# Peptides against a protein of PDB entry 6D0Y, part 70

Target 1, 225 residues: chain A of PDB entry 6D0Y
Amino acid sequence: ETEDHLESLICKVGEKSACSLESNLEGLAGVLEADLPNYKSKILRLLCTVARLLPEKLTIYTTLVGLLNARNYNFGGEFVEAMIRQLKESLKANNYNEAVYLVRFLSDLVNCHVIAAPSMVAMFENFVSVTQEEDVPQVRRDWYVYAFLSSLPWVGKELYEKKDAEMDRIFANTESYLKRRQKTHVPMLQVWTADKPHPQEEYLDCLWAQIQKLKKDRWQERHIL

## One batch from the design tools (peptide; made by RFdiffusion4, then SolubleMPNN)

Design b2_p16_2_s1 (from b2_p16_2, 8 letters changed)
Fold by OpenDDE base, seed 3:
Structure b2_p16_2_s1 (fold): chain B 225 residues (1-225), chain A 16 residues (1-16)
Amino acid sequence: as target 1 above (225 residues)
Amino acid sequence: SLSFDELYALRLEKLR
């Protein structure tokens, strides 16, 4: 396989095919596994790139990574490390839109048996702990809460099944923060503009209500985009 | 594209 061919295979997975998506993912995982000895670095970079740039295919690529992780555990670990590095870089660069997608991606990797539930809980604990930081802008606190809550549709069920007590603590802290924070009203259409990368303040309350409902419904969601 | 349930089933079958 050539590097260009690998790029094409990875980027086009999930597109129209005579075969099922499941079959294509399994096939691609096999191809990539076979090529890891020669193209590990390239494959790693490509997967990180599509994870970052193609959020519409999040579940496809998390599944692919899960399949690869099952075949090559070390590669799965390297991928997670790369994604964590990218997340940190995005946060440092104040690229919060990219950062939230990365958090969601990492969250869904728990379902794919790539990231352990306790590790994800620890990450969310760290996020929510920002609400307790002194002398930080509320927008920073709000974003970390948003990142946490907005990721729960992908991983809430798994985390509550395995770490219910810890999750309850995180929820309690989140609720406490949401009750005491100052609310700012911003037009909905301005939520995701380049100059306003953060959600409106009221969105957190709405999101909280949605997550509470999802939790009540035992995290059952038939369609996640 | 696969539905959430289909993807979940795939993960359960292939990743466990």
Scores: peptide ipSAE 0.024, ipTM 0.673, DockQ to the pose 0.041
Fold by OpenDDE base, seed 5:
Structure b2_p16_2_s1 (fold): chain B 225 residues (1-225), chain A 16 residues (1-16)
Amino acid sequence: as target 1 above (225 residues)
Amino acid sequence: SLSFDELYALRLEKLR
């Protein structure tokens, strides 16, 4: 395969075809695995790019990465490292919209057995701990809470099954912060389509209510982005 | 919008 062809294959996966999505993903994983010796760097870059630019295909690409990781154990680690580097760069550049998609992508990788549940819990603990920082803009604190909450539709079930006590502590800290923060009106990027933000509620309060409802429903959702 | 159950089932079945 050529680099241009690989790009086309990766970008078009999940589109309408004569084969099932499952079959297409397995096929593409096989193609990419075979090309890793020659195009690993390019494939890593492409996957990072689509993770950032095609959020509507999030679960397709996390599944693809999971399949690749199952075939090549080292690949998953390298990919996660690349994504973490990109996340840090995005945050440094104050590109919060890109950063939240990266966090969400990493979250769904837990379901794909690429990232361990305890590692994701630790990440979220670190995120929520930012709310305790002094002399920082509220937008920073709010973003980390948003990044945490908006990722739970993908990974909340798995994390509570394995680390319920730790997750409860994170939730308690989040709730405490939401009660004491200053209310503002900032647009929210909602992940799931089943629920819509209430226009009369502040965006983080609305998201919190939605996540609590999702938790009560045992994290079951019919459709995701 | 994608089916959560479909993709989740795929992951559980193929990635264990």
Scores: peptide ipSAE 0.024, ipTM 0.678, DockQ to the pose 0.039
Fold by OpenDDE base, seed 1:
Structure b2_p16_2_s1 (fold): chain B 225 residues (1-225), chain A 16 residues (1-16)
Amino acid sequence: as target 1 above (225 residues)
Amino acid sequence: SLSFDELYALRLEKLR
């Protein structure tokens, strides 16, 4: 297959088709596997690109990578390495939105058996450890906490099932940081429910509360975070 | 590597 054809196949997966999504993903995984000898670098780049630019298809592409990893374990490893490099590049370029999407993507790869739970725990430990760094802007510390918390809807269940003690330590450190951090004054938009005004929470405090609720609900999501 | 059953279960979960 040509490079253009591969690009088209990867970019269009999950769109309307006469076949099931499962069948399409399996078929695409087979095509990509067969073309790895000739187009490995291109396929890696394409998958990294769609992972960071098409967050609405996160589950589709993590599933695809999971299927590819099952067929070619070495390629799965190379993909993860490429994604980590991309994450580092995004952070260096101050593209924090892209970085968050990449972290979420990596998180969901744990569910696809591409990334081991201990490795993801280690990543989150590294993120939360930034809160303990001295002489760094709070915005940097806040972002890493945000990246951690906002990824838990995808991987929290799996990590607590396998690494509950480590996760509890990360949560404790996160809670401690949130209590001592300086809150930014922003225009308050109160939420009114049942004739009772609710003050607007700071975004990290709000996210923390949502994640705590999610954890309490055994990681079963009732509402979109 | 994933067994067939593991992969099948994974796919079902992701496709929900």
Scores: peptide ipSAE 0.022, ipTM 0.664, DockQ to the pose 0.032; fails the geometry check
Fold by OpenDDE base, seed 2:
Structure b2_p16_2_s1 (fold): chain B 225 residues (1-225), chain A 16 residues (1-16)
Amino acid sequence: as target 1 above (225 residues)
Amino acid sequence: SLSFDELYALRLEKLR
């Protein structure tokens, strides 16, 4: 297979097909595994690209990576390393939109057993710890809180099941920060499919309320049929 | 870590 062919296969997975999504993902995982000896770097780059540019297909691509990791654990590790490197690069470049998609992707990789729950908890602990730093602008602190909270729809259930005490500490620290930060009114955020009307609030306060509601609902998301 | 079949089964539940 050519690099262009691999790109097409990766970019189009999850779209309308004569075959089931499950069959397509399994098939693609097999194809990619077979092509790793020749196209590992390209496949890594492509998967990283779709992870950051196609958030609507997040669960499709995390599943694909999970399947690949199950077939080739070495590749799974290399992919995570590449994603972390990309995250660092995005943060250095102040590309916050790209960075948050990467964090969400990494979060959902916990559900795919590519990243261990304790490792993700540690990452979020590090994120929230930024709120305690004195020489960091609030916009930076806010982003780390946003990245943490906005990723919980994908991984909150798993993390609370495995590390409830640690998650409670992170939540307490987050709440403390949100109470003391300077606030401005911005558009509301919606991080899941359930769209209920609610009053306009500061975006982090709104997100916090949404996540608390999600937590109260035992991390069950409602979908529009 | 999970086997391919175990991972696949778990993800099918999330994809549906």
Scores: peptide ipSAE 0.024, ipTM 0.667, DockQ to the pose 0.031

Design b2_p16_2_s2 (from b2_p16_2, 8 letters changed)
Fold by OpenDDE base, seed 2:
Structure b2_p16_2_s2 (fold): chain B 225 residues (1-225), chain A 16 residues (1-16)
Amino acid sequence: as target 1 above (225 residues)
Amino acid sequence: EKSFEELFEERLKKRA
């Protein structure tokens, strides 16, 4: 059955092969594109499933979707809509781990030219705007900041290249929130390897510092496979 | 050596 074969191909892409990952992705994209007229719904469901359940293959599947979207923008749009629906469902179910991963996945789709940079900026503006809502628990406000910051390794470069002014505004609002938010009172851990102790910062403060450094480094980091 | 992003862009250009 062709459907079973498609499932196998989609699930196993990126695994060890005699061929390069590039060759395998290009080949699979071609196969899936050719089968969209007959199996669009099945392919869409399969891609949504593996995108959600196989976080270790994030860049593989975003790349695959990017390749498909380049040839069929309608399909790409349907895929994004499905992933956004899944994100909303995860948030409603308080599945924050799945939700943050989905935000990262969507972020990397910007690099794959599946989601426009302005759309992602708008999403992050919405996230950070939650920090200004007093009727929202801090744990939820913190999560939106975390979701934003933790996604920037995947998309920060592209967003600043396309929407630098808007991103600066989001950063300013984020910094303001981090300065005024309540921090959990726990014993501070310090590393005493130098004359000046290195304190272990709170997780959001630490992440903020890491992202600021990444920004200063022009978003350069180790290659992602 | 080309980055993953660069390789992707090349592939995307070939298909677009």
Scores: peptide ipSAE 0.035, ipTM 0.663, DockQ to the pose 0.041
Fold by OpenDDE base, seed 1:
Structure b2_p16_2_s2 (fold): chain B 225 residues (1-225), chain A 16 residues (1-16)
Amino acid sequence: as target 1 above (225 residues)
Amino acid sequence: EKSFEELFEERLKKRA
């Protein structure tokens, strides 16, 4: 396979085909594995790129990485390391949108047996611990909370099944922060549902409420967050 | 704990 062909295969996976998605993913994993000796760096870069630029295919690519990790465990590790480097770079560059995609991608990799649940819990502990740092602007602290909460639809179920006590601690710390953080209030913004007017919630408070509901529903999603 | 293969199949079913 040529580099250009690999790029095409990776970018087009999950699109309409005569074969099943399972078959296509398994086949692609085999092709990529076979080409690792010659194109490892290229494949790593391509997978990182599609993880960032094609969020609509997030679960397709996490699954692909999971299959590839099962074939080549070392490569899976290298991929995760590359993704972490990209995350750090995105955060350094204040590219929060890219960063959150990466966090969500990493979160779903837990479900693909690429990242261990305890490792993801540790990452989220680190995120929420930023809320306790005095020299960090609130906007940055808020982002870490956002990144944590907004990733839970992908991994919350697994993390609570494996590390419920630790997750409860993270939730408690998150709730505490949300209660004490400064908020920008816009009293003129109201949401009307039937005859029940209510103030529009601040975005993190709103997300918190949604995640609490999701948790209450045992992580069975009933609405689009 | 479920194998990745089992999870893989479940994920595909949910996506369909």
Scores: peptide ipSAE 0.037, ipTM 0.708, DockQ to the pose 0.030; fails the geometry check
Fold by OpenDDE base, seed 5:
Structure b2_p16_2_s2 (fold): chain B 225 residues (1-225), chain A 16 residues (1-16)
Amino acid sequence: as target 1 above (225 residues)
Amino acid sequence: EKSFEELFEERLKKRA
C-alpha cells in the first residue's frame, strides 16, 4: 500500500459503494492492520486527522477504530492516547469547539469497545470537578459541564449500565452547579410547536432538561438534541 | 457484556 492509497481509503470510507458498509469497514480495518508495520505513524496521523475534521463521519470512524482495536489492541491504545493529547492541546489553545467534539468522539469509542466505561466515567468526573474550582472562570466551568452533558447522548446508556452509582453522583454535582451558577438567558434557537411548549431557558439549563428527559426515556432519543 | 461484534451489528442496524 502507498500513503496516497491509504489516505484515499480512509477518507472515502462510508461513502456510496457496491459493498456494504460493514464489509468496507472490516476490509479497511484489515488493510490498515496489515500496513501498520510499515505505516503505523502515517495511519495514526490520518485517523486522528479524519476523526477531528470530519464530524459528519463520527460514527463511521469510531466504528473503524473499534474494528482496528479488536485486531490490534496496542494500536487502539496508541490512538486513544493521541486523541487525548489532541484534546489537551485543543483546550490549551482555547479551541473549545474542537475539544467538545473530541470528547464526543471519545465517548462514542466506549460504544466501540475502545475505551472502558470506567475510564470515561473518570474523565467526566474530572470534568465536573472543575466546577468546584474557584480560580477557574465560569465560562470554562460551563464548558466542562457542556462537554459532559452534550456527550451523554452517545454514551450515557453504557455508562449507567456499568457505573450507575458513580454517574448519579456526577449528575448530582452537575445539578448542584447549575442551580448556583450565573445565568445568561438567550432566546431559544428552536421554535417549539408541541402541545407542551418548552420555556425559553439558558442553554445549559435547556441541555440539562433534555438530558434528564433522555435519561428518563432510558437513553432512547425521540428527537435530535 | 456484549462483544464488539455484537455491538458492531447493532450500530450497523442503527445506520440502516
Scores: peptide ipSAE 0.038, ipTM 0.715, DockQ to the pose 0.030
Fold by OpenDDE base, seed 4:
Structure b2_p16_2_s2 (fold): chain B 225 residues (1-225), chain A 16 residues (1-16)
Amino acid sequence: as target 1 above (225 residues)
Amino acid sequence: EKSFEELFEERLKKRA
């Protein structure tokens, strides 16, 4: 395999094919494993790139990484480390959209047995702890809460099954922050849906309510719209 | 606790 060919294979996985998605993912994992001796750094970069640029394929690529991790555990660790470095770089560059994609990707990696549940809990504890720092702009504090909450659809079930007490603590801290944070004072708009009208909520409060409902429903997603 | 293989199959079913 050439570097260009690897890029093509990685970018196109999950698209229409004569073979099943399962077969394609297993096949690609095998190809990537075989090429690690020659192209490890390139493969790491490519996987990080698709994680941040192709959010529509998040579950495809987390699954791919899970398969690859099962084949080469050390590579899985290196990949996670690379992702964390990329996350830090994205935050330094104020690229919040890229950063949140990375957090969601890491979250779903817990389901793929790439990241241990306690490690993800620790990450979220670190995120929410930022809300307690006095010299941090609210926009940054808000983002960490957003990153945490918006990732729970991907990993909340797993984390509460294994670390319910720790998660409850994080939730309590999050709730406390949401109650004390300043909200933008703008005229309230009404959202008219096909079924019934409802007032527009502040985005973090709205997300919090959705996640609370999801938690109450034991992390089984339901149609909201 | 489910194996990754079991989770993999479940995830693929959701995409189909």
Scores: peptide ipSAE 0.038, ipTM 0.711, DockQ to the pose 0.030

Design b2_p16_2_s3 (from b2_p16_2, 8 letters changed)
Fold by OpenDDE base, seed 1:
Structure b2_p16_2_s3 (fold): chain B 225 residues (1-225), chain A 16 residues (1-16)
Amino acid sequence: as target 1 above (225 residues)
Amino acid sequence: ELSFEELFEERLKKLK
């Protein structure tokens, strides 16, 4: 396959086809595997690019990487390293939206057996530990909590199955931080539900409540991309 | 297009 053709194949996977998505992913994984000897760097770059630019296809591409990793055991590691480098670059550039997408992508790679659950737990421990650092502005601390919580729809189930005690500790630390952090008070914002008006929750408090509910529901959700 | 859950279950058959 030519480089241009590889780009086309990778970018178009998951689109309308006569074949099943699973079949297409398996086929593409085979094509990419065959071309790794000649185009590994290009394939890595392409996959990193679509991971960043096409968040709506997150699950498709994590699955593709998982399938490819199953075929080439070392490729997943190289891809993860590239993604971590990209994450660091995004954070350095203050591109927080891209950064959170990358964290979610990495999270879902746990489900694809590309990243080990303990490694992801360690990453989240590192994220939440930022809340205890004194020289970090709250906006930065808040982002790490946001990145952690907003990734749990993709990986919370697996992490609690494998590392429940560690996850509970992270949750406790998160809850503690949320209770003590400064909150922007916007009394004008109200949510009205029939006869039950209530103040609009701060975004992290709202997310926390949603994740707590998700956890209570045993991580079953139908609103994930 | 497959839902997240459907795709997840399908890939688990191959990846797990």
Scores: peptide ipSAE 0.100, ipTM 0.766, DockQ to the pose 0.042
Fold by OpenDDE base, seed 5:
Structure b2_p16_2_s3 (fold): chain B 225 residues (1-225), chain A 16 residues (1-16)
Amino acid sequence: as target 1 above (225 residues)
Amino acid sequence: ELSFEELFEERLKKLK
């Protein structure tokens, strides 16, 4: 395979095809595995790039990485390491939008058996622990809580199945922080309907309420009115 | 623990 061909294959996966998505993903995983001896670095870079730039294909690419990890465990580890490095770089650059998406991507990799549940729990413990640091701006503390909570739709079920006690502790610490933090006034992303009236809240408080409902619903998503 | 291959069918349901 040429570099241009690999780029085309990776960028176009999940698009309409004569073949099933299953067949395309399995096929691409096989192609990438076969080309790792010659193009490992390029493939790593390409996968990291599409993981960052194509959020609409998040589950497609996490699935692809999962399939590839099953074929080559070492490569899966290298990919995760690259993504963690990118996350750190995004945070250093105050690129919070990219950083939060990377956390969501990593979260979904738990479902693909690329990242172990205990490792993700440890990451979230580290995130929430930032709320206890005095020399950190609230904007940054809020982001870590946001990154944690906004990733739970992807991974909350898996983490509670395996690490419920630890997750409960993280939730307790999160709740404590939300009660004591300074509130800000931002427009709500969700319109509250008359059928299910909700008080207008600060965005993190709203997210917290949504996640509490999701948890109560056993992490099965349903319409929030 | 199930391998990813064993869970692949369920994963595809999420993609569709």
Scores: peptide ipSAE 0.158, ipTM 0.825, DockQ to the pose 0.031
Fold by OpenDDE base, seed 2:
Structure b2_p16_2_s3 (fold): chain B 225 residues (1-225), chain A 16 residues (1-16)
Amino acid sequence: as target 1 above (225 residues)
Amino acid sequence: ELSFEELFEERLKKLK
């Protein structure tokens, strides 16, 4: 395959096709694996680019990377390293929206067996540990908690299956932080559905409640896109 | 044909 053709294949995977998505993913993984000897650097760059710029195709590309990693373990490692570098760069540039998406992408790579569960747990431990640092602005501490919690829909099930004790510790630390953090002083919005009002919670408190429910539901989610 | 979500789960199963 030519470089231009590889770019087209990678960018268009998951779009409408006469073939099944499974067939397309398997085929593309095979093509990419076969072309690694000649185009490894280009393929790596392309995958990093689409993984970063096409959040709507997160699960498609994590699956593709998972398939490719199964074929070439070294390449999978190089891809993860590139994504981690990109995450660090995004954080340094204060691009928190890109950074949180990258964390979600990396999280879903655990499901694809590209990243080991213990490694992801360690990352989340590092994130939540930021909440214990007094010299860090709360907005940044809040972001790390948000990045952790908002990634759990993708990886919570796997992490609890593999590292339940460690995850419980992270949850306890997160809960402790959420209880003691300063909340923005805004008028509380309430939905009056019945005799009991339903307050609109602060975004982290709301997310925490959602994740707690997801955990209770054994991490079963209707749609993962 | 399986939905994308179902396909994804099956694919993940194969990767295990």
Scores: peptide ipSAE 0.086, ipTM 0.750, DockQ to the pose 0.041
Fold by OpenDDE base, seed 4:
Structure b2_p16_2_s3 (fold): chain B 225 residues (1-225), chain A 16 residues (1-16)
Amino acid sequence: as target 1 above (225 residues)
Amino acid sequence: ELSFEELFEERLKKLK
């Protein structure tokens, strides 16, 4: 395989094909595994790139990485390390949208047996601990809370099954922060959706409410009207 | 604990 061909294969996986998705993923995993001796660094970079630029294919690529990790455990570790480095670089560059995609990707890797649940809990503990730091702008504190909460639809069930006490502590700290943070001014406007009126709400408070409901629903996603 | 390979079919059902 050439570098350009690998890029094409990785970018197009999950798209319309004559073969099944499972067949394509297994096939691609085999191709990538075979080419690791020659193109490991390129493959790492490509996978990091699609993780941050193609969020619509998140579950496809986490599954691919899971398959690769099962075939080559060392590669899985190197990939996670590369992702963490990229996350740090994104945050330094204030590229919050890219960073949150990476956090969600890492979160779903727990479901793919690439990242251990305790490691993800530790990451989220670190995120929420930022809210307790005095010399950090609120916009950054808010982002860490957003990154944590918005990732829970992917990994909350697994983390609570494995580390319920630690997760409860993180939730308590999050709730405490949300109560004391300065809220953006929201115009007094009622929104009617599906004939059910509700007031306009600050985005983090809204997200918190959604996640609390998700938790209450045993992490089973439901439509919210 | 099941390996990811053993869970692959179930994982595919959740792909979006």
Scores: peptide ipSAE 0.159, ipTM 0.827, DockQ to the pose 0.031

